# Peptides against a protein of PDB entry 4AID: the designs that were tried, part 4

Target 1, 242 residues: chain A of PDB entry 4AID
Amino acid sequence: FDIKRKTIEWGGKTLVLETGRIARQADGAVLATMGETVVLATAVFAKSQKPGQDFFPLTVNYQEKTFAAGKIPGGFFKREGRPSEKETLVSRLIDRPIRPLFVKGFKNEVQVVVTVLQHDLENDPDILGMVAASAALCLSGAPFMGPIGAARVGWVDGAYVLNPTLDEMKESKMDLVVAGTADAVMMVESEIQELSEEIVLGGVNFAHQQMQAVIDAIIDLAEHAAKEPFAFEPEDTDAIKA

## One batch from the design tools (peptide; made by RFdiffusion4, then SolubleMPNN)

Design b2_p17_1_s3
Fold by OpenDDE base, seed 2:
Structure b2_p17_1_s3 (fold): chain B 242 residues (1-242), chain A 17 residues (1-17)
Amino acid sequence: as target 1 above (242 residues)
Amino acid sequence: MKKQKENFAKRKKLLWK
């Protein structure tokens, strides 16, 4: 097995990104761990476009499977067949920042699947799932202009907190999820209790600064473990302006 | 770190031109 691992300290927690052990049938696969929360992200893409494909067919599916339910809050029998509200929301949180980073004109089917394997009841698998999905796409050889990083920011006792625990979030006046590239913020999602615009904007900047370590970790993993880039030439859009 | 980031970003930008 050619196992590659990157480990960093991030917000006082150990983040581990691993590839080469699990899901080797995918184009990219990453096992990500923070605390005792564990997610598997897989990226698969079609090697051709379907005839008559007019839009980019990206599907993102975040799943909290029942085998992880021994540690997942509310782990009662989810009837097989429909994503929960949380799974739907997190799938969108992953989709939103990655969708615009695919090369224009790429219309091959792309499927990203994030599966929660373990939950520690402290570290939310949503941020970890965003990071793992970004890493899996960077490893896949798909025409993805990532990585993205992601971070949650809390406001506890008059300070920013990076990726607060579920217990620290009960005392937080802010739930701010940010995703971005090295150079740009791509997505902000926020729930805020009576905070100034200055504190919120400062939280976005704090998140974007703190996620750079994750972006650098994904790049380091990809330099050692990424597949060769898929042979794709974007349609020359300059020929339509003549 | 910075040099690797710049090299990977350049590689991606070169491969997807």
Scores: peptide ipSAE 0.034, ipTM 0.703, DockQ to the pose 0.196
Fold by OpenDDE base, seed 1:
Structure b2_p17_1_s3 (fold): chain B 242 residues (1-242), chain A 17 residues (1-17)
Amino acid sequence: as target 1 above (242 residues)
Amino acid sequence: MKKQKENFAKRKKLLWK
């Protein structure tokens, strides 16, 4: 097995990105770990466009499967087949920042699947899932202009906290999820209690600064483990308007 | 750091033009 691993310290926690052991049939596959929370992201893309495909067919599916059910809060048999509200939300949080970063005119089917394999009850798998999905796409050879980074920011005891634990989040006046590239913020989602717009904007900037280490880690992994880029020339749609 | 970002972005831009 040609296993490639990148490890960084991030927000006082060890982030591990690994490829080459699991899901080798995917175009990209990343096992991501933070604390004892573990996610598998896979990216698969079609090598041709379907006849009559008018839109970009990106599907993102985040799943907290029963293999982690011994550590997932709530322990109840999730009825097989329907995503939970959390799974639906996190699938959208992953989709929103990645969708705009595909090369314009690319209409081949793309499937991103993020599966929670383990949960430590401290580190939420959503941010880890966003990072893993970004890494899997960068490894795949798909025409994805990422990576994205992601971060959660809390406001605890009058300070910003990077990726607060589930216990720290109980005392947090802010739940701010940010995703972005090296150069831009792509997505913000926030729940805020009695905080000024200045503190919130400062939280977005803090998130964007802190995610740069993750972006650099994904690039370093991709330089050593990415597939050859898929040869895709966007049809020069500007030449048809003359 | 900056050089790796620039190299990866350049590789992408060359292969998806």
Scores: peptide ipSAE 0.058, ipTM 0.744, DockQ to the pose 0.160
Fold by OpenDDE base, seed 4:
Structure b2_p17_1_s3 (fold): chain B 242 residues (1-242), chain A 17 residues (1-17)
Amino acid sequence: as target 1 above (242 residues)
Amino acid sequence: MKKQKENFAKRKKLLWK
């Protein structure tokens, strides 16, 4: 096994990104760990476009498996076949920032699957899932113009907190999820209790600053473990202006 | 650090632009 690993300190926690041990049949696969929360992200893409494909067929599926349910808050035996509300929301949180970053004209099927393998009851797997999905896409060779980083920001005792624990979030006046590239914020999702717009904007800036370490970690992993980029020529969209 | 980020971004730009 050729295992590549990147480890960083991030918000007072150790973030580990690993590839080469699990899901080697995927185009990209990343095992991400923060605390004792563990997620597996896989990226698979079709090597050709389907005949008559008119839209970009990206599917993102975040899953909290039943084997992890005994360690997931509110984790009961999920009915097979329909995503929970949480799984649906987190799948959208991952989809939103990555979808715009595919090369224009790329209409090959792309499947991103994020599976929660372990939950520590402190670190929410959603942010970790966003990071892992970004890393898996960067390793895959798909025409993805990432990486993205992601961060959750809380407001606890009059200060910003990076990736608050589930217990710290009970005291937080803000649940702010931000995703972005090195250069731009791509997505903001926020639940806010009686905070000024200035504090919220400061939270977005704080998140974008703090995610740079994650972006740089994904890049470092990709330099050592990424597949060769898929040979894709964008359709010359300038030829349709005649 | 800056040089690796620039190399990865350049490699992506060169292969998909």
Scores: peptide ipSAE 0.051, ipTM 0.696, DockQ to the pose 0.172
Fold by OpenDDE base, seed 3:
Structure b2_p17_1_s3 (fold): chain B 242 residues (1-242), chain A 17 residues (1-17)
Amino acid sequence: as target 1 above (242 residues)
Amino acid sequence: MKKQKENFAKRKKLLWK
């Protein structure tokens, strides 16, 4: 097996991105680890457009499966067959920043699946899932204009904290999730307790700065392990305006 | 649209050197 791995230190934690061991039938597959939290992201895309397809058919599915339920709070009580509120929310958090980054005119079906394999009860799988999904798409050969990075920012004891633990988040006055490219913030989601707009904007900037190392790590992994680009030429919609 | 083709060509070079 040709296993490629990228490891970085990120917010005082080791982030590992691995490909080539699991889900080799996918277009892209990444095993991502932070602490003892482990996620598998897979990206699959259709090699043709369906006849009459008028919208971009992207599906994102984040799931915390019952086989990890011994390490996932409430995992034993998940009804098989419906996403939890968390799974629905995180699926949207992944979808929002990636959807606008596909080449305009690409209408082939794309499926991103993020599966939590292990949870350490410290590192939330959502941020790791966003990073893993971005990496899997970059490896896939799909016309995805990523990578995105993602970060959670807390405000604890008058300072920004990158990817606070679940316990540190109980003391945090901010839960700020940011996703973006190297050049732009693509998504912000925030819950804030009595903080100034200046602190919040500073948190967005901090997140965007801190995610650059993740973006660079995904690029480095993709340079060594990406599939050949899918032969897709965007329709020259500028030629219809001449 | 030139910027998107340039970004695609730059990203082809960045992701697929």
Scores: peptide ipSAE 0.057, ipTM 0.674, DockQ to the pose 0.078

Design b2_p17_3_s1
Fold by OpenDDE base, seed 5:
Structure b2_p17_3_s1 (fold): chain B 242 residues (1-242), chain A 17 residues (1-17)
Amino acid sequence: as target 1 above (242 residues)
Amino acid sequence: MLSKEHREKVLKRLFAK
């Protein structure tokens, strides 16, 4: 197997991005690991647009149940066949920052699937899933103008904490999820306990700075393992408004 | 709206080998 791996130290933890071992039928596939939390992201895109397609058909599906059964608390008791509230939320968290980064006029079907394979009960798979999805898209050859990075920021003992553990999050006054490119913040989602706007904005900036190492890691992986860019010319949509 | 230039810049970063 031609396995490519990128490893970085990130927030005092080892982040591993791996491709080429599993899900080879996908356009892009990344196995991402942080601690003992493991996710598989796959990106698949149609090589043609459907007749009459008027919108960009991106679907993002984050899943915790199928392979992590027994390692995720409550994985056994949630009804089969419907996304949980968490799975629905995380699917949207991944969708929001990536959707605007596709080339305008690209209306081929794109499916991103993130599957939690293992959960260590310390590292939440949502951030890892965002990173893995970004990496899988960058590897796919789809006209995706990523990568995005992602980070969770906590506020513990009067300091920012990058990707706090689930236990550290119990003491955190902030649950701030940020996604962005090298150049811009694309998405912020936050649950805040009576913190100043200054602290929250500082948290967004901290997240954006800390995710650069992840963005660079995805670029490095893509330089070694990405498929050839899909030949797509965006329709000049400015010419139709005349 | 990501310009053709932005695409080319990202693609050059990803594929500049």
Scores: peptide ipSAE 0.026, ipTM 0.636, DockQ to the pose 0.083
Fold by OpenDDE base, seed 4:
Formats: C-alpha cells, structure tokens, sequence
Structure b2_p17_3_s1 (fold): chain B 242 residues (1-242), chain A 17 residues (1-17)
C-alpha cells in the first residue's frame, strides 16, 4: 500500500492525517487521528450530472458506528436508521463551510461520509471529522476550492483553549466552533456564557489563526496523494448577467 | 463568488510544489 501520512502538533495534541490504507474505492479517503479519537472521511463524486439536475446535490453524513459506542457518550442508544441529534448537527457543521467552496455550476452528486471509528472520551470527533472531510475532498479531485480548517475554542480560566477536552469543556464559558479557508472564516457556531462580544470575536480570530497549521497539513498531504483534478469547466454564467 | 481564477489559485496551491 502506498500510505501517505502527515503528522503535526496541534493544540498540544498530535494530529495525524493518513491516506492510502482504507477506502481506496472512494475518490478521496482520509483516516484522521487526534489522541485516541479516530475518524474516517470519504469523498465520492459522480463523473457526470444527472439529467434535469437543477441544484448542487451535496450530501454530508456524519455517523458514529455502534462498534465505537463503547467509548462514545450516548452511543448505546442509537436507533437504527435515523441519525442522532449529534450526528445531524455535526453533518450540518461539516456541510455549511464546504458547500460554498464547490465551483459554481458543478451539479454532480457529491457524498461526504465521516465515520467515527474510535472515541477516547477526551477529543470530540466533530472537529476531527470536519478536518478529515476537508482533507478527503482535497484528495478526491473534485472541484472543491478548499481546504477548510476547523477548530473548537473554549474559554477556561480567562484564556482561549484550542480544542478543549470534554472535561475542560465542563469548565469552559465558551463553545465556539469555527471553520474557514486560509483567507476567510466560512462558519461560526457558538454557545457562550456571560462573555463579551470582544472575547467571542477574539475567539474567532484565535480559531482562524490556529487552523492554519491544519490547512497547511492538508495541502502537504494533497501535494503527495491528491488525484488529478476532475476536468470540469464552469459554465461562464457571469457572461449572461451583463 | 469563487471564480475559475480562484480555483486555479487553489489548485496551484495544492499542486504547485
């Protein structure tokens, strides 16, 4: 197997992005690890548009498998066939920042699947899933103008904390999830307790700065392992609005 | 709107090393 791996230190934890071992049938596949939390992201895209397709058919599915349920909080009570509230929320958190980054006019079906394989009870797989999905898309050859990075920011003992553990989050006055490109913030989701707007805005800036190392790691992995870009020319729709 | 030019910049960033 030609396995490509990128390892970085990120927020005092080792982030590993790996491709080439698992899900080789996907257009892109990334195994991402932080601590003992492990996720598999796969990206698959259709090589043609369906007749009459009028919208961009992107599907994002974040799922925590029952085999990982022994380490996943609430994993024992999964109803077969319906996503949990968490799975639905995280699927949207991944969808929101990636959807705008596809080339305008691309209407081929795209499926992103993030599967939690292991949970360490310290590192939440949602941020790791966002990073892995971004990496899988960058490797796929799809007309995706990523990568995105993602970060969670806490506010603990009067300081910003990058990707707080589940235990640190109990003491945090902020749960701030940020996703963005190298150049722009694409998504913010926040739950805050008695914090000023200045602290929250500072948290967004902190997240965007800290995710640059992840963006650069995805780029480095893609330089070594990405498929050839899919031959897609966007329709020159700007010529019709003049 | 992310243009063809922006895609080319991203692709160059991903593949120009």
Amino acid sequence: as target 1 above (242 residues)
Amino acid sequence: MLSKEHREKVLKRLFAK
Scores: peptide ipSAE 0.026, ipTM 0.649, DockQ to the pose 0.081
Fold by OpenDDE base, seed 1:
Structure b2_p17_3_s1 (fold): chain B 242 residues (1-242), chain A 17 residues (1-17)
Amino acid sequence: as target 1 above (242 residues)
Amino acid sequence: MLSKEHREKVLKRLFAK
């Protein structure tokens, strides 16, 4: 078993990114842990484009499955079939920053699945799921121009807090989710209570700075465990418009 | 839209063996 692991301290918590134990049939697979919250991200991509495919067919599915039943808040028997509001929201939070990072002209089917395996009631699996999805894509060999990092920022007692616990979030005047590359912010989602634009912008900058350690951790994992890049050359017509 | 420079930088980081 060739298991590769990267461990970092991040916001006073241990983040672990692991590959090679489970989901080996995927193009990329990452088990990510923060505290006792655990997620599995898998990335699968088609090696050819479907005939008549005119758009990029990326699907992202975040799931809080029954396997974590009893360790997920509100995890009473959500009937198999329709994503919850949370699952739909988090799927979009993952999709938004990664979709623009695929090579232009790539129209092969890509499926990202994030499954919550355990929840500690302190660390929300959404941020961890974003990080794990980014890592799984970087390992896959897909023409993905990541990694992305992600962070949640709170505002508690007049200070920024990186990835506040669910209890710290009760006292937070800000719920700010940021995703980005090493070079750019790609997505911001925010719920704000009576804070200045300056504090919010400062929170975006704080998030972007703090996610660099995660980006570097994903790069380090990919250097040791990534598959060979899928041979994809965009048509010259798509390259000139870039 | 990602710059050409950003794409080249990412490819170099992830896949320069």
Scores: peptide ipSAE 0.051, ipTM 0.695, DockQ to the pose 0.073
Fold by OpenDDE base, seed 3:
Structure b2_p17_3_s1 (fold): chain B 242 residues (1-242), chain A 17 residues (1-17)
Amino acid sequence: as target 1 above (242 residues)
Amino acid sequence: MLSKEHREKVLKRLFAK
């Protein structure tokens, strides 16, 4: 097994990105760990477009599996079938920043699956899932113009906190989730309690600065473990303007 | 719109060492 691993310190926690042990049948697969929270992200893409495909068929599925339910708050043995409200929300949080980063004209089917394998009750799998999905796509060879990083920012005792624990979030006046590339913010989602716009904008900037280390870690992992880029030339849309 | 140039920049960043 050729196992590649990148480890960084991030917000006072160890982030580990690993590939090559699990889900080798995927185009990209990353096992991501922060604290004792563990997620598996897989990316698969079709090598051809379906006839008549007019939109980009990206599917993102975040799931908290029942085997982790003994460690996931509110994780009951729920029947296979309908995603929870959380799973639906997190699937959208992952989808939103990655969807715009695919090469224009790429309409091959892409499936990203993020599975929570373990939850430590401190580190939320959502941010870790966003990071893992980004890494899996960068390893896949898909025409994805990532990586993205992601971060949660809290406001506790008059300061920004990177990826607050679930307990620290109870005292936080802000739940700010940011995702972006090295160069740009791609997505902001926020719940705010009586904070100024200046504090919120400062939180977005703080998140974008703090996610650079994650972006660099994904790049380093990709340099050592990415598949060859899929041979895709975007349709020359300039030829339609002549 | 991601330009061909932007794609080449990202791919070079990921693979051109």
Scores: peptide ipSAE 0.052, ipTM 0.701, DockQ to the pose 0.081

Design b2_p17_5_s2
Fold by OpenDDE base, seed 4:
Structure b2_p17_5_s2 (fold): chain B 242 residues (1-242), chain A 17 residues (1-17)
Amino acid sequence: as target 1 above (242 residues)
Amino acid sequence: SARAARAAARAALWAKG
């Protein structure tokens, strides 16, 4: 087994990104761990475009499997087949920042699957899933202009909190999820309780700063474990519109 | 508390940027 691992300290927690042990049949696969929360992200892409494909067929599926269900808050045995509301929302949170980072004109099918394998009841697997998905795409060789980082920011006792625990979130006046590249914020999602715009904007900046360590960790992992870039030449579609 | 120490560590990460 050629296992590559990157470990960083992130917000006072150990983040581990691992590849090479699981899902080796995927184009990219990353096992991400924070605390005792564990997610597997896989990225698979078609090596050709379907005839008549007119849109970019990206599918992102976040799923919480039954193996983690005994430790997931609200743990109804999710029947295999229909995403829960949470799974649908988190799938969108992952989709939103990654979709615009694919090379224009790439219309090969891409599937990103994030599976929650373990939940510690402290660390939400959504942020970890975003990070893992980014890493899996960077390893895959797909024409993805990542990595993205992601962070949740809370506001607790008059301070920003990076990736608050579920218990810390009960006291937080902010649930701010940010995703971005090294250079740009790509997505913001926020639930806020009576905070100034200044505090919220400061939270976005804090998130973007704090995710740089994750971006760097993904880059370092990719330098050691990425597949060769998929040879893709975008059709000069701009020449047809002239 | 361990919580206050974590909050201080996170605030220190902000102050280093």
Scores: peptide ipSAE 0.006, ipTM 0.392, DockQ to the pose 0.020
Fold by OpenDDE base, seed 5:
Structure b2_p17_5_s2 (fold): chain B 242 residues (1-242), chain A 17 residues (1-17)
Amino acid sequence: as target 1 above (242 residues)
Amino acid sequence: SARAARAAARAALWAKG
């Protein structure tokens, strides 16, 4: 087993990105850990387009499964049923920033699955899931122009806090989730209590700055562990307008 | 910069398409 691991200090916490131990059948697979919160992201893509595929078929599924019962808040008997509101929201949070980063014209099916394996009740698996999904895509060989980073920003005691704990978030006047590339902010989601636009914009900038360490960590992991890029030549869509 | 070199290396990893 060729296990590759990247470890960084991020917001006063150890972030670990690992590949090569589990889910080796996926195109990309990353085990991400922050504190005692653990997520598995897998990326799988079809090696051909389906006949008549008119749109890019990306599916993102974030899941907080029952095998972590007692280690996930609200982990009482989620039947194999409809995704929770949280699972639906986090799936969208992951989807939104990654979808635009696929090469134009790529219409092969892509499936990203993020599974929460453990939750420490301090570190929310959503940000970790975004990071892990980005890393898994960057390892997969899919024509994905990532990585993305992600960060949560709180506003506690008149200061920005990177990835506040669930307890710190109770005192936070801001829940700001940002995802982006090295060069651009791709997604912002925010819940704000009586804060100025200036503080919010400052929070976006803070998030984008702080996620660079994660982006660099994903790159370093990919330089060592990425599969060969999938040979994809986009059909010249200008030839269809003639 | 090392960052620009890494970005270029990434682009070269993914822009083989």
Scores: peptide ipSAE 0.022, ipTM 0.657, DockQ to the pose 0.171
Fold by OpenDDE base, seed 2:
Structure b2_p17_5_s2 (fold): chain B 242 residues (1-242), chain A 17 residues (1-17)
Amino acid sequence: as target 1 above (242 residues)
Amino acid sequence: SARAARAAARAALWAKG
């Protein structure tokens, strides 16, 4: 197998992005690891548009598989067949920043699946899943104008903390999830306890700065492992309005 | 920057396909 791997230090943790070993049938597939948390992101896209397709059919499915549940708190209670509240929320967290980055007029079906393979009980797979999904899309050859990075920011003992552990988050006055491109913040979600707007805005900026290393890592991986861009000419729909 | 050049190169690859 031609395995490509990018490893970076990120917030005092090793982030590994790997492709070429698993899910090779996907258009893009990335195995991402931080600590002992492991996620597989796959991107698959249709090579044609369905007749009469009027919207961009992007689906994002984040899932924590039952085989990973031996390390996931509450994983023993997962009923087969319905997304948990967490899985639904994380699927949205991934969808929101990536959806606007597809080339306008692209209406081929795109499926992003993020599967938690392992959880270490320290590193939340949501941020890792966002990063992995971004990387998988960048490798796929889909008309995706990423990468995005993502980061969680905590506020612990009067300081910003990048990707706090689940235990550190108990002491955090902020749960701030940010996703963005190199140049722009695309999504912010926050839960905040008695913090000034200044601290929150500073957290967004901190997140956006810290995710640049991840964006660069995805780009580096893509330079070595991306498929050829899918030949897609957007129909010049603006020419019909003139 | 090399980064802007890569983003532009990707955008250009999608604009030529």
Scores: peptide ipSAE 0.024, ipTM 0.658, DockQ to the pose 0.132
Fold by OpenDDE base, seed 3:
Structure b2_p17_5_s2 (fold): chain B 242 residues (1-242), chain A 17 residues (1-17)
Amino acid sequence: as target 1 above (242 residues)
Amino acid sequence: SARAARAAARAALWAKG
């Protein structure tokens, strides 16, 4: 087994990105750990376009499986068939920043699956899932112009907090989720309580600065473990403007 | 930077197609 691992300190916590042990049948697979929260991201893409495919068929599925329910608050026997509201929301949080980063004209089916394997009741698996999905895509050989990083920012006692715990979030006046590339913010989602625009904009900048370490960690992992890039020639869209 | 060279290499892998 050729196992590659990257470990960084991130917001006072250890982030681990691992590949090569699990889900080897995927194009990319990453096991990501922060605290005792553990997620598996897999990326699979079709090696051909379906006849008549007119849009980019990306699907993102975030799931919290029942075997993790002994470590997930709320103990609901999730029926095997429908995503919860949380799973639907987090699937969208992952989809939004990654979708625009695929090479224009790529219309092969892409499936990203993020599975929560363990939850520590402190570290939310959503941010970890975003990071893991980005890493899995970068390893896959798909024409993905990532990586993205992601961060949650809180505002506690007049200061920014990177990836606040679930308990710290109860005292936070801000729940700000940011995703972006090294050079650009791609997505912002925010819930804010009585904060100035200046503090919110400062939070976006703080998030984008803090996610650079994650972006660098994904790049380092990809240098050691990425598959060869898929041979894809974008249709010369300049020939349609003549 | 090594980072800019890697980003350029990835962009070049998809631009040489």
Scores: peptide ipSAE 0.022, ipTM 0.642, DockQ to the pose 0.145

